# Peptides against a protein of PDB entry 3VA4, part 39

Target 1, 107 residues: chain A of PDB entry 3VA4
Amino acid sequence: EPIGQLRLFSGTHGPERDFPLYLGKNVVGRSPDCSVALPFPSISKQHAVIEISAWNKAPILQDCGSLNGTQIVKPPRVLPPGVSHRLRDQELILFADFPCQYHRLDV

## One batch from the design tools (peptide; made by RFdiffusion4, then SolubleMPNN)

Design b2_p8_5_s1 (from b2_p8_5, 3 letters changed)
Fold by OpenDDE base, seed 3:
Structure b2_p8_5_s1 (fold): chain B 107 residues (1-107), chain A 8 residues (1-8)
Amino acid sequence: as target 1 above (107 residues)
Amino acid sequence: MIKEPVLP
């Protein structure tokens, strides 16, 4: 069972998509082998990583040196590459210009 | 502001 979920909101790219997140490293990127595969040209092949060390710990989000960046929405700020950011439940994230939302699953 | 995507 997944520990969390990353929702990609609907947009011009298509309908909403939900990606399950598991223990370990969940790579976000354009590469098809990424856990969260976002097949869009503005997304880096290896864009960011969401690492979940335990079901009862907040996930860590890190930008992997992406070209178009990773941003937190509230308060708005660009994440410096490689800097750990603890994700809060329902946190809104921008990968490039794609709005997403992290949700912790209650199991 | 929406930025124009750049191909990485």
Scores: peptide ipSAE 0.121, ipTM 0.799, DockQ to the pose 0.149
Fold by OpenDDE base, seed 1:
Structure b2_p8_5_s1 (fold): chain B 107 residues (1-107), chain A 8 residues (1-8)
Amino acid sequence: as target 1 above (107 residues)
Amino acid sequence: MIKEPVLP
């Protein structure tokens, strides 16, 4: 049923966590009502958005003006706030200093 | 008084 998955790798914060991604907006942030809730102080309450449309299942990632930024790992780059980045399958993302990976699901 | 830190 989910279109994609965002994996938060294990670290000092604890074990690995997987978050389902659905059509529409999947908000990444510290607020508990976020679709991808990352309850860590370095994450902004509303940090970023992963948007998936019905006509294009490739997600678009945007930083929402977060304090500690959103980065793509390879090649390394900071995403300017509000600028759309089309996610590739298996892409590695840093929300602040938390490494995550996007996985496209075949549904 | 101690003021709480502002979180991002």
Scores: peptide ipSAE 0.040, ipTM 0.649, DockQ to the pose 0.058
Fold by OpenDDE base, seed 5:
Structure b2_p8_5_s1 (fold): chain B 107 residues (1-107), chain A 8 residues (1-8)
Amino acid sequence: as target 1 above (107 residues)
Amino acid sequence: MIKEPVLP
């Protein structure tokens, strides 16, 4: 069962999409085999990773050296490639220019 | 801080 969820907000690209997040590595990217598949040209094939090591630990977000970057919204910060960022519940994230939100699920 | 989109 999923431990968390990543929401891609609706926009010019289309409607909202919700992606379940599981234990282990949840790859965010344009490649169709990514756990969080974002089929948009500004997203790198493997853009970022959300790693959940345990159900009771905050997920870790890392940018994978994406071309257009990964940013935290509040406070605003561009994530350096490979640097771990501990996700807060309700965290707002930009993958390139696509706004997303992480939330923890009750399990 | 968002870059102009390019095809990666």
Scores: peptide ipSAE 0.054, ipTM 0.743, DockQ to the pose 0.107
Fold by OpenDDE base, seed 2:
Structure b2_p8_5_s1 (fold): chain B 107 residues (1-107), chain A 8 residues (1-8)
Amino acid sequence: as target 1 above (107 residues)
Amino acid sequence: MIKEPVLP
């Protein structure tokens, strides 16, 4: 069962979408086989990865060398490629220009 | 700072 959720906020691209996150690697990218498939041209095929090692541990977000980057909104921070960032519950993330939010699921 | 989107 999912341990977390990544929400893509509504925008010009369309309505809100929620993606379940599981133990292991959850790849974010434009490729359709990504766990979090964001089919937008500004998203890299393999853009970022959210790795969850346990239900009670904060996920790790890494940018995978994406063209348009991965950023934390508050406090503002651009994530260097391959550098681990521990996600906090309700953390706001930009993949390229797409705002998302991570939520821990209480399961 | 967000860069201008470009097609990867």
Scores: peptide ipSAE 0.054, ipTM 0.741, DockQ to the pose 0.106

Design b2_p8_5_s2 (from b2_p8_5 with S1M E4L)
Fold by OpenDDE base, seed 4:
Structure b2_p8_5_s2 (fold): chain B 107 residues (1-107), chain A 8 residues (1-8)
Amino acid sequence: as target 1 above (107 residues)
Amino acid sequence: MISLPNLP
């Protein structure tokens, strides 16, 4: 049962994609075995991680030392590697230059 | 420029 969703908006790369997020670590990266697989050259193989715990369903986002970075859009902030950021519902995120949005599921 | 939803 997914607890959240990460939406990759449509763009020059292709159509919109929705990725389910589960308890534990959801790795965002170019590697095909990532929970959120973004098979694009500017995305690091293991770019970031979204961790969701049972006692706190608000996800924690961390950049994993990616080459092209992870940013919060509003308010704008570049995430230093390994620094925890608590995601808010509907928060907009840039992985490299790919815009995404986190959605909490009411389950 | 990338257009993002809910941004003014």
Scores: peptide ipSAE 0.050, ipTM 0.701, DockQ to the pose 0.086
Fold by OpenDDE base, seed 2:
Structure b2_p8_5_s2 (fold): chain B 107 residues (1-107), chain A 8 residues (1-8)
Amino acid sequence: as target 1 above (107 residues)
Amino acid sequence: MISLPNLP
């Protein structure tokens, strides 16, 4: 059962998409086998990872050394590769230029 | 860095 959700907002690429997040590593990337598959050329094959170690713990976001980076929107921050960032509920994230939002599910 | 006005 999903513990969280990552929403890709609608844009020039197409409509909104929602991705369920589970315990363990949820890889964000262009590769089709990623948990959060973003099939866009500006996204790295394995761009970032959202790791959820327990249902009652904040997920950890790490950039995986992506070409075009991972950013937190508020306050604006570029995430250095491999550095853990604890996601807040409703946090806005940029994977390259693609705005997304994390939210925790009530399960 | 993408500016806030570009956010949906």
Scores: peptide ipSAE 0.056, ipTM 0.702, DockQ to the pose 0.147
Fold by OpenDDE base, seed 5:
Structure b2_p8_5_s2 (fold): chain B 107 residues (1-107), chain A 8 residues (1-8)
Amino acid sequence: as target 1 above (107 residues)
Amino acid sequence: MISLPNLP
């Protein structure tokens, strides 16, 4: 059962995509075996990770030392590699230049 | 509309 969702907004790359997030580590990256597979050249093979330790805890986002970075939109800031960021519901995230939004599911 | 920061 998914605990959350990551939405990739539509853009020049194509339509919107929704990715379920589960307990444990949800890897964001260009590699096809990533939980959140973003097959774009500006995305690192393993770009970031969203870790959900429990259904009632906020997920933790960490950049994995990506080439083109991970940013929070509001307030705007670049996430240093390996530094834990606690995701807020409906938080807007940039993986490289790709805007995404996290939201928790009602489970 | 989403206000995006500068890209790294």
Scores: peptide ipSAE 0.046, ipTM 0.689, DockQ to the pose 0.073
Fold by OpenDDE base, seed 1:
Structure b2_p8_5_s2 (fold): chain B 107 residues (1-107), chain A 8 residues (1-8)
Amino acid sequence: as target 1 above (107 residues)
Amino acid sequence: MISLPNLP
């Protein structure tokens, strides 16, 4: 069962999409085999990773050296590649210019 | 009715 959810908000790219997040590594990227597949040119094939531990359900977000970066919206912050960022529930994230929101699932 | 996040 999914432990979390990543929501891609609707925009010029198309409608809203929700992606389930599981224990372990959830890769965000343009490649179709990514757990969170964002098939857009500005997204790197392997853009970022959201890792969820059994010990701590709060995910760790890391940019994987993406071309167009990963940012936290509030407070605004660009994530350096490979640096761990602990996600808060309902945190807003920019992968390149695509706004997303992490949501912790309690079931 | 849904609550929308405050996006930049």
Scores: peptide ipSAE 0.049, ipTM 0.696, DockQ to the pose 0.046

Design b2_p8_5_s3 (from b2_p8_5 with S1M S3V)
Fold by OpenDDE base, seed 5:
Structure b2_p8_5_s3 (fold): chain B 107 residues (1-107), chain A 8 residues (1-8)
Amino acid sequence: as target 1 above (107 residues)
Amino acid sequence: MIVEPNLP
């Protein structure tokens, strides 16, 4: 059962996509075996990771040393590689230039 | 506001 969801907003790349997030590590990247597969050239093969250690804890986002970066929108911040960022519900994230939103699911 | 991306 998914605990959270990552929404990739619609854009020039195509329609909105919703990715379920589970306990453990949810890898964001261009590689097709990623939990959150973003098959775009500006996304690194292993771009970032969203780790959910428990259903009642905020997920942790880390950039994995991506080429084009991971950013939080509000307040704006570029995430240094490997530095933990606690995700807030409804948080807006840029993976490279792709806007996404995390939200917690009611379970 | 968008800032400069990470570069490895």
Scores: peptide ipSAE 0.034, ipTM 0.641, DockQ to the pose 0.066
Fold by OpenDDE base, seed 4:
Structure b2_p8_5_s3 (fold): chain B 107 residues (1-107), chain A 8 residues (1-8)
Amino acid sequence: as target 1 above (107 residues)
Amino acid sequence: MIVEPNLP
């Protein structure tokens, strides 16, 4: 059962897409075998990881040394590689230039 | 259903 959701907003790339997030590691990247597959050239093959633990269900976001970076929108912050960021519900994230939003599911 | 009035 998904614990959260990552929404990729619609844009020039195409329509909106929703990705379920599960306990454990949810890899964000261009590779098709990523949990959150963003098949765009500006996204690194393994761009970032959203890890969710059973004890608190609050996701930890880490950039994996991506080429074009990972940013939090409010307040604005570029995430240094490997530095943990605890995601807040409805938080807006930029993977490269792709805006996404995390949503915590009520389960 | 997730709504964000101001997109980055």
Scores: peptide ipSAE 0.049, ipTM 0.716, DockQ to the pose 0.054
Fold by OpenDDE base, seed 1:
Structure b2_p8_5_s3 (fold): chain B 107 residues (1-107), chain A 8 residues (1-8)
Amino acid sequence: as target 1 above (107 residues)
Amino acid sequence: MIVEPNLP
């Protein structure tokens, strides 16, 4: 069952989409086989990874050396490639210029 | 609860 959710907000690209996040690695990227598939040109094929461990359900976000970057919105911060960022519930993330929000599911 | 982003 999903441990979390990543919401892609609605925008010029279309309506909002919700992606379930599971224990282990959840790859964010343009490739259709990604757990969080964001099929947009500005998203790298393998853009970022959200990893959730059994010990800590707070996900770790890492940019995978994406072209257009991964940023935290509040406070604004660009994530260096490969550097772990612990996600907070309801945290707002930019993958390239696409705003998303992480939500922890209480299951 | 998911809230809308406050983006510039």
Scores: peptide ipSAE 0.052, ipTM 0.721, DockQ to the pose 0.057
Fold by OpenDDE base, seed 3:
Structure b2_p8_5_s3 (fold): chain B 107 residues (1-107), chain A 8 residues (1-8)
Amino acid sequence: as target 1 above (107 residues)
Amino acid sequence: MIVEPNLP
């Protein structure tokens, strides 16, 4: 059972999609073997990682040196590569220009 | 509830 969820909002790319997040490293990227596979050219093959160490701890988001960056929407901030950002429930994230939202599941 | 963004 997933511990969290990453929602990719609908847009010109298509409809909304939900990706389950599990304990360990959930890689976000264009590569099809990523946990969160975003098959778009502006997304790096290995773009970012969401690491969940425990069900009761906030996930850690890190940009993996992506070309087009990872940003937090509120407050607006570009994440430096490799710097840990602790995700809050319902946090809005931009992977390149794709808006997403992290949601903690109640398990 | 999932809040959809109102982004520029």
Scores: peptide ipSAE 0.054, ipTM 0.723, DockQ to the pose 0.058

Design b2_p8_5_s4 (from b2_p8_5 with E4L)
Fold by OpenDDE base, seed 4:
Structure b2_p8_5_s4 (fold): chain B 107 residues (1-107), chain A 8 residues (1-8)
Amino acid sequence: as target 1 above (107 residues)
Amino acid sequence: SISLPNLP
């Protein structure tokens, strides 16, 4: 069962998509084998990682040295590569220019 | 739709 969800909002790229997040590392990237596969040229092959542990359901987001960056929307912050950011429920994230939202599931 | 603030 998924522990969380990452929603990619609809946009010029296409419709909204929801990605389940599981315990361990959930890689966000352009590569098709990523847990959160965002097949867009501005997304790095391995763009970021959302790690969820059994001890703490609050995921840790890290940018993996992406070309076009990872940002938190509220309050606005650019995430330096490799720096851990603890995601809050309903938090809005930009992977490059793609707006996403993290949702913690009640499991 | 969503409302996003301007980001650096």
Scores: peptide ipSAE 0.043, ipTM 0.694, DockQ to the pose 0.067
Fold by OpenDDE base, seed 1:
Structure b2_p8_5_s4 (fold): chain B 107 residues (1-107), chain A 8 residues (1-8)
Amino acid sequence: as target 1 above (107 residues)
Amino acid sequence: SISLPNLP
């Protein structure tokens, strides 16, 4: 069962998409084998990772040295590569220029 | 709508 959800907001790329997040590593990237596959040129093949542990279910987001970066919207900041960021429910994230939102599922 | 001040 999914523990969280990452929503990709609709945009010029297409409609909104929801990606389930599970225990362990949920890789965000352009590669089709990513848990959160964002098949867009500005997204790195392995762009970021959202890791969820069984212990606390609070996701840790890390940029994987992406070309176009990972940002938190509020408060605004660019995430340095490899630096852990604990995601809050409803947190808004930019992967490159793609706005997403993390949602903790009630399970 | 979602406000994204850092949206490139």
Scores: peptide ipSAE 0.044, ipTM 0.700, DockQ to the pose 0.077
Fold by OpenDDE base, seed 2:
Structure b2_p8_5_s4 (fold): chain B 107 residues (1-107), chain A 8 residues (1-8)
Amino acid sequence: as target 1 above (107 residues)
Amino acid sequence: SISLPNLP
């Protein structure tokens, strides 16, 4: 069962999409093999990773050396490649310029 | 719907 959710907000690209997040590494990227597949040219094939090591621990977000970056919205932070960021519930994230939101699910 | 701050 999913432990978290990543929501891609609606925009010029199309409607809102929700992606379940599971234990282990949830890769965000343009590749269709990614757990969170964002098929947009500004997204790297393997853009970032959300790692969930346990149901009761905050996920870790890392940029994978993406071309157009990964950013936290509030407070504004550009994530250096490979540096761990602990996600807070309801945290807003930009993958390139695509706004997303992490949500912790009740398990 | 959300409003985003200006980011680098």
Scores: peptide ipSAE 0.046, ipTM 0.704, DockQ to the pose 0.068
Fold by OpenDDE base, seed 5:
Structure b2_p8_5_s4 (fold): chain B 107 residues (1-107), chain A 8 residues (1-8)
Amino acid sequence: as target 1 above (107 residues)
Amino acid sequence: SISLPNLP
């Protein structure tokens, strides 16, 4: 059923966590009802969104006007709020200071 | 291992 995965790497916050990503909007944020719930104070309640429109299309990442921002690691880039970024497989992302990785699942 | 940029 899931089309992708977002991995939160291990750190001082705790162990690695894997979040399934589905068709539609997958909200990343501190709020507990987010698809990717990151319950950390530096994460905005609704921080970013990963939208998957179809299984054969690259997901779109948008920052939702978060306080501490969303960045792509390689090459380094701060994502302006509301600007669509097409995710590459295995892409490394910072939500605030939390490193994550997007992975396309074989469906 | 991953390399992380500085936060703005």
Scores: peptide ipSAE 0.048, ipTM 0.700, DockQ to the pose 0.071

Design b2_p8_6_s2 (from b2_p8_6, 3 letters changed)
Fold by OpenDDE base, seed 2:
Structure b2_p8_6_s2 (fold): chain B 107 residues (1-107), chain A 8 residues (1-8)
Amino acid sequence: as target 1 above (107 residues)
Amino acid sequence: RPPARPAP
């Protein structure tokens, strides 16, 4: 059962997409086997990871040394590679230039 | 900020 959701907003790339997030490591990247597969050239094959250790704990977002980076939108922050960031509900994230939003599900 | 480049 999904614990959270990552929404990729609509844009020039196409329509909105919603990705379920589960316990454990949810890899964000261009590779098709990623939990959050973003098939865009500017996304690294393994770009970032959202790790959820428990249903009642905030997920941890880490950039995996991506080329074009991972950012938090408000307030603006570039995430250094490998540094843990605790996601807040409704947090807006940029993977490269692709805006996404994390949403905690009520389970 | 320059445009995002194709990534490996």
Scores: peptide ipSAE 0.430, ipTM 0.908, DockQ to the pose 0.914; fails the geometry check
Fold by OpenDDE base, seed 5:
Structure b2_p8_6_s2 (fold): chain B 107 residues (1-107), chain A 8 residues (1-8)
Amino acid sequence: as target 1 above (107 residues)
Amino acid sequence: RPPARPAP
């Protein structure tokens, strides 16, 4: 049962995509075996990770030393590699230049 | 911010 969702907004790359997020580590990256597979050249093979330790705890986002970075939109902030960021519901995230949104599911 | 480059 998914605990959250990451939405990749539509853009020049194509249509919107929704990715379920589960307990544990949800890897974001260009590699096809990533939980959140973003097959775009500007995304690192292992770009970031969203870790959900419990259903009632906010997920933790960490950049994995990606080339083009991970950013929070409001307030704007570049995430240093390996530094934990607690995700807020409806938070807008940039992986490289790809806008995404996290939201928790009602389960 | 410069355009994103292909990443490893």
Scores: peptide ipSAE 0.411, ipTM 0.904, DockQ to the pose 0.924
Fold by OpenDDE base, seed 4:
Structure b2_p8_6_s2 (fold): chain B 107 residues (1-107), chain A 8 residues (1-8)
Amino acid sequence: as target 1 above (107 residues)
Amino acid sequence: RPPARPAP
């Protein structure tokens, strides 16, 4: 049962994609075995992680030392590697230059 | 901002 969703907006790379997020670690990266697989050259193989715990369903986002970074859009902020950021519902995120949006599911 | 580059 997914607890959240990460939407990759459509762009020059292709159409919109929705990725389910589950309890535990949801790795964002170019590697095909990532929970959120973004098969684009500018995405690091293991770019970031979205971790969701049972006691707090609000996800924690951490950049994993990616080359092209992870950013929050509003207010704009580059996430330092390994620093926890608690995701808000509907939050807009940039992995490299790829815009995404987190959505909390009512489960 | 510089363009994103291929990443490891």
Scores: peptide ipSAE 0.442, ipTM 0.911, DockQ to the pose 0.926
Fold by OpenDDE base, seed 3:
Formats: C-alpha cells, sequence, structure tokens
Structure b2_p8_6_s2 (fold): chain B 107 residues (1-107), chain A 8 residues (1-8)
C-alpha cells in the first residue's frame, strides 16, 4: 500500500501524473525502471531518491548528482547532491524545471 | 536561468 504520493503537475509535457510512493527507496529519474519515471531529456537517468523508512516518519529526499538539479520551492534552495532533506507534507519540488508536489497519504 | 540541458 502506498505511503505517499508524488504529483507531477501538468505542463507542456502533458497532463498531471500521480506516482505512488512506498516504503524504501523511490528513485526519481528518466530511466523507465524508476519508481517515479519522468521520461524527459532534462531529467537524469537516476535523478533523485525519496526514501521512506516508516509510515510515521518524514521521507528523505536526496539529489543523486543530477545535471539539472533538484530544488525546494519554499523557501527556494538547490539541494546539494547527497544531502538529506526531510520532506514536509505538500512540499513543492523542482526536478530540473518540472514542478512536483509530495503528499503524505492517510492510510 | 538558462534552459535545462539534456542530462546523462
Amino acid sequence: as target 1 above (107 residues)
Amino acid sequence: RPPARPAP
């Protein structure tokens, strides 16, 4: 059962997409085998990871040394590669230029 | 910022 959700907002790339997030490592990237597969040229094959260690703990987001970066919107900042960022519910994230939102599911 | 480039 999914513990969270990552929403990719609609844009020039197409409609909104929602990705379920599970316990463990949820890899974000262009590679089709990623948990959150974003098939766009500006996304690195292995771009970032959202790790959920328990249903009652905040997920950890890390950039994996992506070319075009991972950013938090509020307050604005670029995440250095490999540095843990604890996601807050409703957190707005940019993977390259693609806006996404993390949502904690109540299960 | 400049446009995002194709990534490896």
Scores: peptide ipSAE 0.428, ipTM 0.908, DockQ to the pose 0.899; fails the geometry check

Design b2_p8_6_s3 (from b2_p8_6, 3 letters changed)
Fold by OpenDDE base, seed 4:
Structure b2_p8_6_s3 (fold): chain B 107 residues (1-107), chain A 8 residues (1-8)
Amino acid sequence: as target 1 above (107 residues)
Amino acid sequence: MPPARPAP
């Protein structure tokens, strides 16, 4: 059962998409086997990871050394590769130039 | 940051 959601906002790429997030490692990337598959050229094959542990359901976001980076929107901050960022509910994230939002599910 | 470009 998903315990979180990552929303990719609509844009020139197409409509909004919602990706379920599960306990464990949720890889964000262009590769089709990623949990959060963002099939866009500016997204690295393995771009970032959102890890959710059983003991701490607040997700940890890490950039995986992506080319075009991972950023937190408010307050604005580029995530250095491999540095853990604890996601807050409703947090806005840029993967490269793609705005997304994390939502914690009430489950 | 520069504009996004195709990534590996």
Scores: peptide ipSAE 0.357, ipTM 0.875, DockQ to the pose 0.915; fails the geometry check
Fold by OpenDDE base, seed 3:
Structure b2_p8_6_s3 (fold): chain B 107 residues (1-107), chain A 8 residues (1-8)
Amino acid sequence: as target 1 above (107 residues)
Amino acid sequence: MPPARPAP
């Protein structure tokens, strides 16, 4: 059962996409085997990771040393590689130039 | 931030 969801907003790349997030490591990247596969050239093959250790704990986001970075929108902040960021519900994230939103599911 | 470019 998915515990969270990552939404990729619609844009010039195409329509909105929703990715389910599960317990463990949910890798965000250009590689097709990523849990959150974003097949765009500005996304690193292994760009970031969203780790969910338990259903009742906030997910941890880490940039994996991506070229174009991972940023939090509010408050604005670039995430240093490997530094843990606790995700808040409805948090807006930029993976390179692609805006996304994390949503906690109530299950 | 600089414009995005193709990433490895």
Scores: peptide ipSAE 0.363, ipTM 0.877, DockQ to the pose 0.930; fails the geometry check
Fold by OpenDDE base, seed 5:
Structure b2_p8_6_s3 (fold): chain B 107 residues (1-107), chain A 8 residues (1-8)
Amino acid sequence: as target 1 above (107 residues)
Amino acid sequence: MPPARPAP
């Protein structure tokens, strides 16, 4: 069952999309086999990973050495590649120039 | 931050 959700906000690319997040590694990237597939040129094929180790623990976000980076919006911060960032509920994330939001599912 | 470029 999904433990969380990543929302890609609507924009010039199209409408909002919601991606379920599961226990384990949820890869964010342009490759179609990614758990969170963002089919946009500025997204690296394997851009980042959201790892969820337990339903009652905050997920960990890591940039995978993406070209255009991964950033936390508030407060603003660029994530160094491979460095663990514990996601807060409702956290706003930029994958390259694409704004997303993580939220925990109450399940 | 520079404009996003096509990524590998």
Scores: peptide ipSAE 0.361, ipTM 0.875, DockQ to the pose 0.942
Fold by OpenDDE base, seed 1:
Structure b2_p8_6_s3 (fold): chain B 107 residues (1-107), chain A 8 residues (1-8)
Amino acid sequence: as target 1 above (107 residues)
Amino acid sequence: MPPARPAP
């Protein structure tokens, strides 16, 4: 079952969407086969990855060299490509200009 | 940041 969830907030693109996150790599990108498929022009085909290991359920986020970047909201900062960022529960993320939120599922 | 552009 899913270990986490990534919420895409509602906006001009449409309604809110929730994506389950599993063990291994959860690719965020415009490509339809991504675990977190964000079919928007400003999202790179392979934009970022959220990786969750079996021994540590806290995800690691990496930007994959996206054109429009990946940012943490609080405090605001751009993630350098390939640099690991450990996600905190309820952390707010921008993929390009799309705000999302990570939520850990304690089931 | 500048406005987002279509990405490859």
Scores: peptide ipSAE 0.361, ipTM 0.876, DockQ to the pose 0.952; fails the geometry check

